# Designs tried in a protein design run: peptides against a protein of PDB entry 5B16. Part 117

Target 1, 136 residues: chain A of PDB entry 5B16
Amino acid sequence: TPSRINHNERLEFLGDAVVEFLTSVHLYYLFPSLEEGGLATYRTAIVQNQHLAMLAKKLELDRFMLYAHGPDLCRESDLRHAMANCFEALIGAVYLEGSLEEAKQLFGRLLFNDPDLREVWLNYPLHPLQLQEPNT
Target 2, 136 residues: chain A of PDB entry 5B16 as posed
Amino acid sequence: TPSRINHNERLEFLGDAVVEFLTSVHLYYLFPSLEEGGLATYRTAIVQNQHLAMLAKKLELDRFMLYAHGPDLCRESDLRHAMANCFQALIGAVYLEGSLEEAKQLFGRLLFNDPDLREVWLNYPLHPLQLQEPNT

## One batch from the design tools (peptide; made by RFdiffusion4, then SolubleMPNN)

Design b2_p27_7_s1
Fold by OpenDDE base, seed 2:
Structure b2_p27_7_s1 (fold): chain B 136 residues (1-136), chain A 27 residues (1-27)
Amino acid sequence: as target 1 above (136 residues)
Amino acid sequence: SEQERLEEALEELRRLVEELYRKRKEE
C-alpha cells in the first residue's frame, strides 16, 4: 500500500499533466493565429507555480498547508511551491475521480473570476482552419 | 521580478480573452 505522500505525488504528477493539457488545448483553440512562442509564453504563465499557488489560495489551500505542514514551510517560496503541488494533486484527483470536464470546469472557474471571460475560456467554437487538423 | 512577469503575461492573456468576448458580443 502506497503511503499518503506517495499517493499525493502520483496525483500531482497526473494533475500537472492535466493542467498542462487543458491550458494547451484552450490556448490552441482560442488563439489560432498566435504563434507557438506566444502560446508557450501564456502556457508558462498559467501553469507556473506562482500562478497555481494563487489559484490555490482561492481554495484556501494556504491555510490547509500551514495547518498540515507549517513547520516545514517556513519560507514563502516553499509554501508557494507546496501550494502549487497541492493544487496539481487536487486537479489530478478531480480528473481521476471525476472527469476531464470536471477538472476543466474547476480550473476555468479559478482562472477567471469574471464569468464572461470564463465563458470565453471554457466555451469556444472550433475555428474553421482547425477542422483541417487530423486530431482535434 | 518573476511576479511582475507573471502578472504582465496574465494581464495580456486577459486582454486577449476580453477581445474575444467583445468580438462575440458584436456578432
Scores: peptide ipSAE 0.568, ipTM 0.918, DockQ to the pose 0.840
Fold by OpenDDE base, seed 5:
Structure b2_p27_7_s1 (fold): chain B 136 residues (1-136), chain A 27 residues (1-27)
Amino acid sequence: as target 1 above (136 residues)
Amino acid sequence: SEQERLEEALEELRRLVEELYRKRKEE
């Protein structure tokens, strides 16, 4: 396996965890009254390949993917899957080379086009009971 | 469909965030 492919797969692995973590943390703090099932539902919706591919499209990763792998991505479903993986790799790279905060900011910008909603997502008041928890 | 479920969940999430925004603006 070429080193580049291996590197990308490793970044994807890392990015997957980062996306999952960020999503979990924000949902947890924003919605203190939601039960685990509700939190899990929204997390699943946010991090599933179809949604990540949508976020990736905002970064025009679809054009990148078609440019680099066009013949192999003739099916839309294949493209979505590849875009999701690429998005994860990107987030992984941002975290690796930058910080979790930078990954958070990028992810938040993509999640919400509305700046007001984005602000809520990124900057939330802690619930009184959550103040007792370690900063995460 | 899976896509429909995705959209519904995301819409619900958006509504929840919108509600938080409204409440914040009332403060």
Scores: peptide ipSAE 0.556, ipTM 0.916, DockQ to the pose 0.869
Fold by OpenDDE base, seed 4:
Structure b2_p27_7_s1 (fold): chain B 136 residues (1-136), chain A 27 residues (1-27)
Amino acid sequence: as target 1 above (136 residues)
Amino acid sequence: SEQERLEEALEELRRLVEELYRKRKEE
C-alpha cells in the first residue's frame, strides 16, 4: 500500500496528463485552422502553474494549502506551485474514480465562468476535416 | 510580467471562444 505522499504524487502525475490531454483535444477541435504554434501557446497558457493555481483558487484550495502547509509556503510562487500540483491531483482523482467526462466537466466549469463560453468549450462540433482524420 | 502575459493569452483565447459562440448564435 503506497503512502499518501506517493499516492498524491501519482495522482498528480495522472492529472497532469489528463489536463494536458483535455486542453489539447479541445483546442484542436475548436480551432481547426490554428497552427500548431498557436495551439501550443494557448495550451501552455491554460496548463501552466499560474493558471492552474487560479483554477484551484476557485475551489478554495488556497485556503486549504495555507492551513495545512502554511509554514512551507511562505513564497507566493511556492503556494502557486503547490496549488497547481494539488489541482492536478484532484483532476487525476476525478478521472481515476469517476471518468474522463467528469474530469472534462469539472475542468471546463473552472475554465469558463460564462456558461455560454463553457458550452462552446465543452460541446464542440467536429470539424469535417477532423471527422475525416483517422482515429479521431 | 509573466502574470500579464498569462492574462493576455487567456484573454485572446476567450475572445476566440466568444467569436465561436457568436457564430453559432447567428446560425
Scores: peptide ipSAE 0.562, ipTM 0.917, DockQ to the pose 0.830
Fold by OpenDDE base, seed 1:
Structure b2_p27_7_s1 (fold): chain B 136 residues (1-136), chain A 27 residues (1-27)
Amino acid sequence: as target 1 above (136 residues)
Amino acid sequence: SEQERLEEALEELRRLVEELYRKRKEE
């Protein structure tokens, strides 16, 4: 229904912002010596549709999409795009119904299968120059 | 390809994170 579509689009909008924000913050703190160009490159790599679709697959959203919208998703590229959007909506929903921390934890778990790398990503130290300013 | 570029960038990121982990573990 149009109302459901509108709701999903709104969640995607919110989720897109949350994913980009979390990615930006983590990269910024983890790599204080990395120039803006490098930060932007890795952010793009993390948040682009192809990667989000891969993360979505870990949640078996592909099965969901094929079950619900199989006839409309004839090409793999279409499926990936739809999965990426669905992933954004999911993150948006987690933030909306839960918290930014919950979204952060979920996103981190999906980004890194390796628990050691996940810990580094999720638990970063503040840079000395950043201690003088409010932190998020 | 786009997929290859994506994988390369993500692998580079992973290597950077691995290096951070190594440094932390050595402390």
Scores: peptide ipSAE 0.563, ipTM 0.917, DockQ to the pose 0.835

Design b2_p27_7_s2
Fold by OpenDDE base, seed 5:
Structure b2_p27_7_s2 (fold): chain B 136 residues (1-136), chain A 27 residues (1-27)
Amino acid sequence: as target 1 above (136 residues)
Amino acid sequence: AEEQRQQEALEELRELVRKLYEQRKAE
């Protein structure tokens, strides 16, 4: 059986892709007039470790990390990095054991505290020019 | 510095989403 470390790293790998994918899809549909550079900029902002760590904090993963790995996370930067990885693993696990939709919902809930803005993020209208694009 | 720029981008994104919300509300 694989070690817990290997399993977690594999989940991080998967979660990283899921987070990037969800972010990309939503940005693409929400902002049809935004150029690629802008899309990439906002995607980077969303998926950066600092931001993911903030999202992780909403789930109290900081307490979890300190409990499980406190001695190794004395520096704030180390904690942020670990939290980001943990968040990726969590999203990966949600996708793996649940569904992409569940991952989407969780991610959206964390991205926006305002339920109205959250609704916009989660439920976007399709632009006429996007109708000819492959289904996502 | 890079983190700051990214944080600013995140704030811009939130504002864009807010504008979308306001636009929908006005319709």
Scores: peptide ipSAE 0.598, ipTM 0.926, DockQ to the pose 0.921
Fold by OpenDDE base, seed 4:
Order: structure tokens, then C-alpha cells, then sequence
Structure b2_p27_7_s2 (fold): chain B 136 residues (1-136), chain A 27 residues (1-27)
């Protein structure tokens, strides 16, 4: 039986992919005229450890980290990295035990505090070309 | 510096989404 650490690392691995995928898909559909470089820039901004750590903070994972790993996370950068990893593991767990939709909803709620912007992000209309060629 | 640029990109993204919202709201 794998250790809790192994489970966490595996969930993190899965969550990283889910976060990357959701981010990519939403950016792709929301900005059909945006070049790859721009898409990549925004994706990087969304999935960077600093940002994921901020999302994790909204879930109060920082309090958990400080309590459980305070001595090991004396550096702010270490805390951010750990929070980002924990956030990925959480998303991975939500996907694994729930669904991609649930992961999408959770991620979207955290990405946008403004419910109107959240609605745009979560319920984007497909571009006409994407409607015609959804696999492209 | 790179982190700051990425943060600015994130803010820019949120603004783009806002523009989309306003545009759709106007339609």
C-alpha cells in the first residue's frame, strides 16, 4: 500500500494535468483569435505556483500548511510551492473522486471572485469555427 | 521580475474576460 506521501504526489501529478487542461481549454475557446504565444502566457500566469498558492489561500490551505509543516516551510517561497502542490493534489482528488466538471467549477470559482466574470469563464459560448470543427 | 510579469498577465486576462462580459451584456 502506497504511503500518504505517494498518494499526495500522485494526486498532484493528476491535478497538475487537470489544471493545465482546464486552463488550456477555456483559454482556447474564450480567445479564438489569440495567438499561441498569448495563450501560453496566460496559461503560465494561471498555473504558476504563485497563483495556485493564492487560490490555495482562498481555501485556507495556508493555515493547514503552517500548522502541519511550519518548521519545514520557513521560506515564503517554500510555502507557496507547497501550497501550489497541495492545491494541485486537491484538484486531482476532486477530479478523481468527483468529476472533471466539479474540478472545473471549483477552479472557476477560485479564479474569478466576480460572479459575472466567472460565468463567462465557466459557460463560454463556442466560437462559430469551433462549433463547426470542434476537434480542431 | 518574471513573477511580476506573470501577475500582470493574469490581471490582463481578467480584464479581457471583463471585456468579453461587457460585450456580451451589450448584445
Amino acid sequence: as target 1 above (136 residues)
Amino acid sequence: AEEQRQQEALEELRELVRKLYEQRKAE
Scores: peptide ipSAE 0.605, ipTM 0.927, DockQ to the pose 0.917
Fold by OpenDDE base, seed 1:
Formats: sequence, C-alpha cells, structure tokens
Structure b2_p27_7_s2 (fold): chain B 136 residues (1-136), chain A 27 residues (1-27)
Amino acid sequence: as target 1 above (136 residues)
Amino acid sequence: AEEQRQQEALEELRELVRKLYEQRKAE
C-alpha cells in the first residue's frame, strides 16, 4: 500500500485542481466583462499559498501541523507552505469522498466571512447562452 | 512584493463582490 505521505501528495494534486476549477468558474460567471488577464490575476490571488494558508488557519490546521510536525516547521514560511498543502489535500479529500458541491460550499465559507458576500460568490448568474438554452 | 500585490488583488476582488452585493440589494 502507498505511504500516507504519498497519499497526501496525491490528494494535494487533486485538491489543487479543484480549488483552481472552483475559483475559475466563480470568477468567470461573476465578472462577465472582466478580461482574461484580470481573471487570472484574481485567481492567482485566491490560490496563492499565503492565502490558502490563511484559509487553513480558519480550520485550525496550524495547530494540527504544529502537533504533528512541529520540529520540522520552525520557520513561519515552512508552516505556511505546509498549511497550504494540507488545505489542498483537505479539499481534495472532500471532493473525493463527498462531492464538488461540498467542496464548493466549504471553500466559499472560508473565502468570505461576510455571509452576504458569500452568497454572492456562491450564487452567480448564468451565462447568457445558458439563459437562452436552460437545458444545457 | 509579489505577495503584497496579490494581497491587494484579493482586496480588490472582495470590493468587487461587495459592489455586486449592493447592486443586487438595490434591485
């Protein structure tokens, strides 16, 4: 059987894709007039390790990491990197064992503390072509 | 510097979402 480390790395791989996908989809629908460069800029800002680490802190993953790997995480930068990876693995696991919707909801709850802004993020307007053909 | 720019972009995004919220609220 694969090692736990290998399994976590695989989950990180999956989670990274899920985070990027969710981010991309929401940005695309929320800002139909925003150019590709702007979309990419905001996506980068959302998925950067520093930001993911901040989201991870909301889940108290910092306490978990210090407990499990304290001796190896003496530097703040090392902790942030580890937390970001752990966050990706968590999202990957939620998607794998649950659903994309569950991952979406969790990610949205962490992205926005303000419930009103969270609802805007989670509930975006459909693309004009989808409005014309709602069955697509 | 890059991290600072990205943080600023994140703040801009939050402001854009806020504007969308206010717009929807007014409708």
Scores: peptide ipSAE 0.600, ipTM 0.926, DockQ to the pose 0.929
Fold by OpenDDE base, seed 3:
Structure b2_p27_7_s2 (fold): chain B 136 residues (1-136), chain A 27 residues (1-27)
Amino acid sequence: as target 1 above (136 residues)
Amino acid sequence: AEEQRQQEALEELRELVRKLYEQRKAE
């Protein structure tokens, strides 16, 4: 049985892939005429540590991190990196214990505060069996 | 500067999504 740290790192690894996948799929369908370079640019912007840390703050993971790992997080940049990793682990856990749909809903809810924009983002299939050509 | 560029891209994305919403709303 792996250590707790090892387990969290594994969840982070999984979550990183899930976040990357969800982001890619939604961008792909939202912008059928956008070139790969643009898609990649926006994906990078969404999954960057600074942004994921911002999303993590909405879940009050900053409070958790300071409580559990405060002594090791003396720099703001360290906290951001840790929060981003923790967020990925959380998404990984949601996917593992729940479903891709649950991960999608959580991620989308955090990405957009505006419910109208959130609906635009979320109104696309993510399951491989549901994937088709992008809507034009 | 890289983080700033990424932040600008994120803002641009939000604007694009907004435009999509407005377009659908107008249709």
Scores: peptide ipSAE 0.602, ipTM 0.926, DockQ to the pose 0.822

Design b2_p27_7_s3
Fold by OpenDDE base, seed 4:
Structure b2_p27_7_s3 (fold): chain B 136 residues (1-136), chain A 27 residues (1-27)
Amino acid sequence: as target 1 above (136 residues)
Amino acid sequence: SEMERLEKALEELREKVKKLYEQRKKE
């Protein structure tokens, strides 16, 4: 049986991939005319530790982290990094124990506070050119 | 700052999504 630390690291690994995948897919479909550089820019902005930490804060993971690991997180940057990792592990767990759809819904709810924008993000129409691509 | 740059990029994204919403609403 793997240690709890190893388990969390594995979940983080999985969650990182899920977050990256969901972000990439949604950006790709929402902005069919946006060049790769623009897509990459927005993806980076969404998935970087600083942003994931902000999403984690919406789940009040900061309170948990400070309570459980306060002495080890004296630096703000350390806290953000830890929160981002925790967020990834959470997404990984949701995907593992639930589904990609559940992970998508959770991630979307956190990305956009505005329900209308959230709806656009979560329920995008497939672009005609994208429909023609077999691997999308 | 790095956080400001991040927020700017995210704001641009939100605006793009908003434009899509408005466009869909008209259709």
Scores: peptide ipSAE 0.545, ipTM 0.912, DockQ to the pose 0.816
Fold by OpenDDE base, seed 2:
Structure b2_p27_7_s3 (fold): chain B 136 residues (1-136), chain A 27 residues (1-27)
Amino acid sequence: as target 1 above (136 residues)
Amino acid sequence: SEMERLEKALEELREKVKKLYEQRKKE
């Protein structure tokens, strides 16, 4: 049986993939005319540790991290990195225990405070050209 | 800085999404 630390690392691994996937899919569908470089730019921005840490802060994971690992987090950068990892683990857990849809909803709620923008992010019409690629 | 670049990119994204929202409202 793996340690709790190992389990968290595994969840982080899974969550990282889920975050990357969700981000990629939504960007792909929302911006059908955006070139790969642009898509990659926004994906990078969304999944960067700094941003994920900000999302984590919305869930007050910073308090959790300080409570659980305060002595080990002496630097802001260390805290941000840890928060990002914790966020990934959380998303991984949501996906694992729930579904991709639940992970998507949670992620979307955190990405956009504006409910209108959130709705756009979460609910996008299929582009005619995208209909030609049903497996994407 | 890296944080500034990040925020700028995110702002651009938000604006793009906002434009999509506005476009949907007009339809």
Scores: peptide ipSAE 0.562, ipTM 0.917, DockQ to the pose 0.855
Fold by OpenDDE base, seed 1:
Structure b2_p27_7_s3 (fold): chain B 136 residues (1-136), chain A 27 residues (1-27)
Amino acid sequence: as target 1 above (136 residues)
Amino acid sequence: SEMERLEKALEELREKVKKLYEQRKKE
């Protein structure tokens, strides 16, 4: 495997963790009364490949993938999987070269088209029972 | 299917966030 492909896979690895972390933190603070099972379900829904592919489409990564790998992405399912991986790599790169805050802002902008809902997601309330927990 | 269940969960999440927004708006 070419070094560039390995590098991309490494970024996917990092991005996967960042996306999951951000999702977990925001869900935890937004819904202090939601049980673990519900939190886990929502997290899975957010980070599933199909959803990440939809977010990737907002960044026109589909056009990028078709340009770079068109012959290998004839099936929609193959394209979605590739887009999800590419999205993870992108978030990983944003975190690596920028910051967690930049990754959070980008992810939030893509998660919610409605700016009001986006604001709620990005600026969640701190529950009194969470005062002893990390402020992140 | 599992995918459909997750999509439904995503919609429920968005609705919950919307409710939080409405609550904040009233405050």
Scores: peptide ipSAE 0.556, ipTM 0.915, DockQ to the pose 0.932
Fold by OpenDDE base, seed 5:
Structure b2_p27_7_s3 (fold): chain B 136 residues (1-136), chain A 27 residues (1-27)
Amino acid sequence: as target 1 above (136 residues)
Amino acid sequence: SEMERLEKALEELREKVKKLYEQRKKE
């Protein structure tokens, strides 16, 4: 149904922005001495389709995609791209129907398997030089 | 390769976060 397709595409659009935003904010606060180029490099790595697809696999979205669209996803690269899009749509949905905090928690939980590292990612201290920055 | 570059960057990130964790542990 066209309406369902449009809905997913819209959620993907929103989710893409949420993932970019969360990634940017956390990197910014965690690494106050890292230059913009370094921040951008890590952000690119985190939000790259291949990485998002790996995160999606943790949620078994690959099985979902094969179930729903198996005939159209015969190539691994096509599957990864579709999984990344689906992951974005999922994050978008979590943000839309839940909150940014819930999206943050879900994304962080998937980003780091180690709970200690996850804690650092999710609960960053404010650097003294960042105290004057706008709330993010 | 693109995949190799991706993994390298992610590994560097994980290492940086790990260092932050270790620093917090000492405080």
Scores: peptide ipSAE 0.542, ipTM 0.912, DockQ to the pose 0.879

Design b2_p27_7_s4
Fold by OpenDDE base, seed 4:
Structure b2_p27_7_s4 (fold): chain B 136 residues (1-136), chain A 27 residues (1-27)
Amino acid sequence: as target 1 above (136 residues)
Amino acid sequence: SEQEALEKALKELEERVRKLYEERKAK
């Protein structure tokens, strides 16, 4: 189904942007004194395929992948890549059919298993200087 | 390794967030 593949790729494209955006915004607000290099390091760690695949596993997307595409995903790296893409597509779909808030909540819920840390991530304090920045 | 670097970065992030939580809790 070429149309379905294209649709998923489009959702992945959107989801990639949403994940990148949410990650960037939250890091920016949480760590107002952290230099760009540090922010970039954490962002890279959060959004890279290996981590997104870990998040996808929490949603049991690995079960789906193995069931539907097992023979095509014989390599672990291939599975991780596919799971990461699927995760992005999912986030994209949540944003598209729901809202950025819903995507944020889902993403945050998966990022931190500890509910206290999750709360900090989702409800970051606004730095006085950051309050003057355009809403993101 | 790449995996170790990832885990290290994420753990460091978690610790930073934890510190923020503790600071909030103290207030």
Scores: peptide ipSAE 0.636, ipTM 0.934, DockQ to the pose 0.849
Fold by OpenDDE base, seed 1:
Structure b2_p27_7_s4 (fold): chain B 136 residues (1-136), chain A 27 residues (1-27)
Amino acid sequence: as target 1 above (136 residues)
Amino acid sequence: SEQEALEKALKELEERVRKLYEERKAK
């Protein structure tokens, strides 16, 4: 059995890809006239540690991190980095144990506090691979 | 700062999504 640390790092790896993919697909379909540079700018903003840490705070992961690693996270930057990693591990776990759709829904709910904007964000065409393998 | 740039980009994105919402609502 892999160690907790190893498992978390693997989940972070997976979650990073899932977050990147979901973000890319949504941006691509929502903004068909936006140039690549603009798409990349928004993607970077969405997936960078600073933003993921903000999303993590909505799940109160900061409380969890401080409880488990308080003495080691005295710097805000350290806490943000740890929270971002934890968030990615969570998304990875949701994808792994659940589905891409479940990861999509969770991520969308966190991206926008406004439910109307959530609906717009989540309303995009599914890729054929998702239709064929909805749980992967 | 990096944080300010992040917030600016996210705000701009939100406004773009809002415009899409308004357009859909108007149909």
Scores: peptide ipSAE 0.634, ipTM 0.934, DockQ to the pose 0.796
Fold by OpenDDE base, seed 2:
Structure b2_p27_7_s4 (fold): chain B 136 residues (1-136), chain A 27 residues (1-27)
Amino acid sequence: as target 1 above (136 residues)
Amino acid sequence: SEQEALEKALKELEERVRKLYEERKAK
């Protein structure tokens, strides 16, 4: 039987992929004229540990981390990394126990505090060129 | 710094999304 740590690491692995995927898909559809470099720039910003830690803080995972692992997280960078990992594990768990849609909704709610921007992120019409692209 | 670069990129993204919102709203 895997330890809780092992299970969490597996969830983190899954969550990392989900976050990366959701980010990539949404950016791709939102900005059909943006070149790969631009897409990659935004993706990097969204999925990097520092940002994920910010999202985790919105869920008060920092308080959780300090409660559960405070003595082991004496450096701010360590805390950020741990929070990011925990966030990934959470997303992984949401996907695993729920659905990609649920993960998408949660992620979107955290990405944008502005409901209007959130709506755009979550609900985008297909661009005419995208409709014409085969097997997109 | 890394933080500044992150904030810059995220703000730029937000602005772009906002533009999309405004364009959609105008239709």
Scores: peptide ipSAE 0.635, ipTM 0.934, DockQ to the pose 0.846
Fold by OpenDDE base, seed 5:
Structure b2_p27_7_s4 (fold): chain B 136 residues (1-136), chain A 27 residues (1-27)
Amino acid sequence: as target 1 above (136 residues)
Amino acid sequence: SEQEALEKALKELEERVRKLYEERKAK
């Protein structure tokens, strides 16, 4: 259905931005002394298709994709790309229908299996130097 | 490889986050 495809692509577009934003914000606050290059390195790793596909597997989106679009997924790389897109659409949908907080929580839960690390990621302490940043 | 770079970066991130956790726990 053209409408469904368009809707999914729009959700992917939104989700991509949300994932990028959440990743950037959390990295920025968690590592106030980390240079931009380091922040960018971690962000790139977190948001690239391979990693998003790994997160998607935790939600069994791989099985979903194979079930719904098996014939279109002839290579692992195709599956990873599809899962990444699906994950973005999911995050986009959570943000759209829920809130940024809900998207944040879901994303954080998937990023770290260790609940202690997850807690740090989700509940970062504010560094005093960060108070000097305008509009932050 | 790209996969190795990804795993390395993610591992470093996890280690950094773990360090933050330990620092918080120690206080």
Scores: peptide ipSAE 0.631, ipTM 0.933, DockQ to the pose 0.871

Design b2_p27_8_s1
Fold by OpenDDE base, seed 2:
Structure b2_p27_8_s1 (fold): chain B 136 residues (1-136), chain A 27 residues (1-27)
Amino acid sequence: as target 1 above (136 residues)
Amino acid sequence: SLSLEEAEAVLKELEERIAKLYEERKK
């Protein structure tokens, strides 16, 4: 229904922002000496549709999408885009119904299969210079 | 957006850098 579609789109909108925000924050702290271009490149790779679709696949959203929207997803690119959107909506919902922390944990868990890398991502070390930076 | 190949390379580099951070933190 139009109402459901609108709701999903709104969740996607929110989720997109949450994903980008979390990604940006973590990258910023992880790499204090990395220039903006480098940070942006990492962020792009993390948040672009094809990667989000990969993350969505870990949640078996592909099966869900094919079940729910199979006839409309005849192209691989369409499926990826739909999965990415669905993933964004999910993150948006987790943030909305839960918390940013829960969204962060879920996102981090999916980003890295290696628990050590995941821990570093989630619990990034603060550089001494970062500790001295103004909070503005 | 990045191509699939470019994205994979970038993400791999990211993981490698994070891995280095992990090792450094262990010391």
Scores: peptide ipSAE 0.669, ipTM 0.946, DockQ to the pose 0.892
Fold by OpenDDE base, seed 4:
Structure b2_p27_8_s1 (fold): chain B 136 residues (1-136), chain A 27 residues (1-27)
Amino acid sequence: as target 1 above (136 residues)
Amino acid sequence: SLSLEEAEAVLKELEERIAKLYEERKK
């Protein structure tokens, strides 16, 4: 229904912000000496549609999308775009109905298959200067 | 946005840097 579509678009909007925020914050914490350009490059790689689609695939959203919209998603690019949007909506929903922490955990689990890298991403100690930043 | 190849390279570099942080933390 149009209402449901609109709702999903709203969730996507929210999820986009959450993904962007989480990515930015974690990169900021992990690399306190990295210049803005480097941070932005990493962020771009993480949040761009093709990567989000890859994360979505880990949740088997591709199977879901093909099942529901197979004829409409014959192009790989269309499928990736749809999967990325769906992924954002999912993250948005997790944040909305759960918490930022839950969204963070889900996102982190998908970003890194290596549990050690995941742990660093999720729980890296704050830099001393960052500890003094109350709004960070 | 980055090309697929560029994005993969960037993400690989990111993982390498995170791995380095992991090793440093273990010391």
Scores: peptide ipSAE 0.665, ipTM 0.946, DockQ to the pose 0.872
Fold by OpenDDE base, seed 5:
Structure b2_p27_8_s1 (fold): chain B 136 residues (1-136), chain A 27 residues (1-27)
Amino acid sequence: as target 1 above (136 residues)
Amino acid sequence: SLSLEEAEAVLKELEERIAKLYEERKK
């Protein structure tokens, strides 16, 4: 049987893909006229470790990490990296044991504190030209 | 990856654009 560490690493692997996928899809639909470079820039900002760590902090994963691994996480950069990985694992777990929709909802809830922005992100309108493309 | 300052600027711009979409949608 795989160790808990191996399980977490696998979940991180899955979560990384889910986060990137969700981010990409939402950006794609929200901004149908935005060039690839712009989409990629937004995606980078959203999915990079320091931002994911910030999202993780909203779930108080920092307290969890410090409680469980405090002595090993003396540097802020180390903590951020660990929190980002933990966040990915969490999203991976939500997708694995729940659904993509649940992962989407959780991720969206954390991305935006403003409920109006959150609503737009989660329930983006489809551009007429996008109706000709495969939908998820 | 982006620096903290760059990332914050990008995310702020994103929120502004989404806010614009919100305003347009509710009209």
Scores: peptide ipSAE 0.664, ipTM 0.945, DockQ to the pose 0.889; fails the geometry check
Fold by OpenDDE base, seed 1:
Structure b2_p27_8_s1 (fold): chain B 136 residues (1-136), chain A 27 residues (1-27)
Amino acid sequence: as target 1 above (136 residues)
Amino acid sequence: SLSLEEAEAVLKELEERIAKLYEERKK
């Protein structure tokens, strides 16, 4: 049990970084004229626990969590927090066992229900000035 | 972190901005 808990915490740690990185990169390219404060606000809204919990609900992780940890998640706030952590661990696992691209695709599919918005997010157009910048 | 109401407003604004990008790409 301690090994499994440690593994999930490690995946959560990795997933947190992946979610934040993907969010930052997409926002940076989508909005080349937006100041840092605006970018940070959008990022906060996307990656904060309550939003990740909502994304987790789209995967029905709430049902999974209640099945596996029902007695420990009697409060809604506890469930949301656990769902957010579980979502991060899932993204971490997808990145670890698959690729950053696979994590990007999964995350994008969950972020937007509208397929047009999703397509723009996943395949963002580069601003002409960004095209002339050196590759990083 | 943002409150639920604040976060929803921010995310809505984000979607609106992305929608504009979509329309511009269609031109």
Scores: peptide ipSAE 0.667, ipTM 0.946, DockQ to the pose 0.885

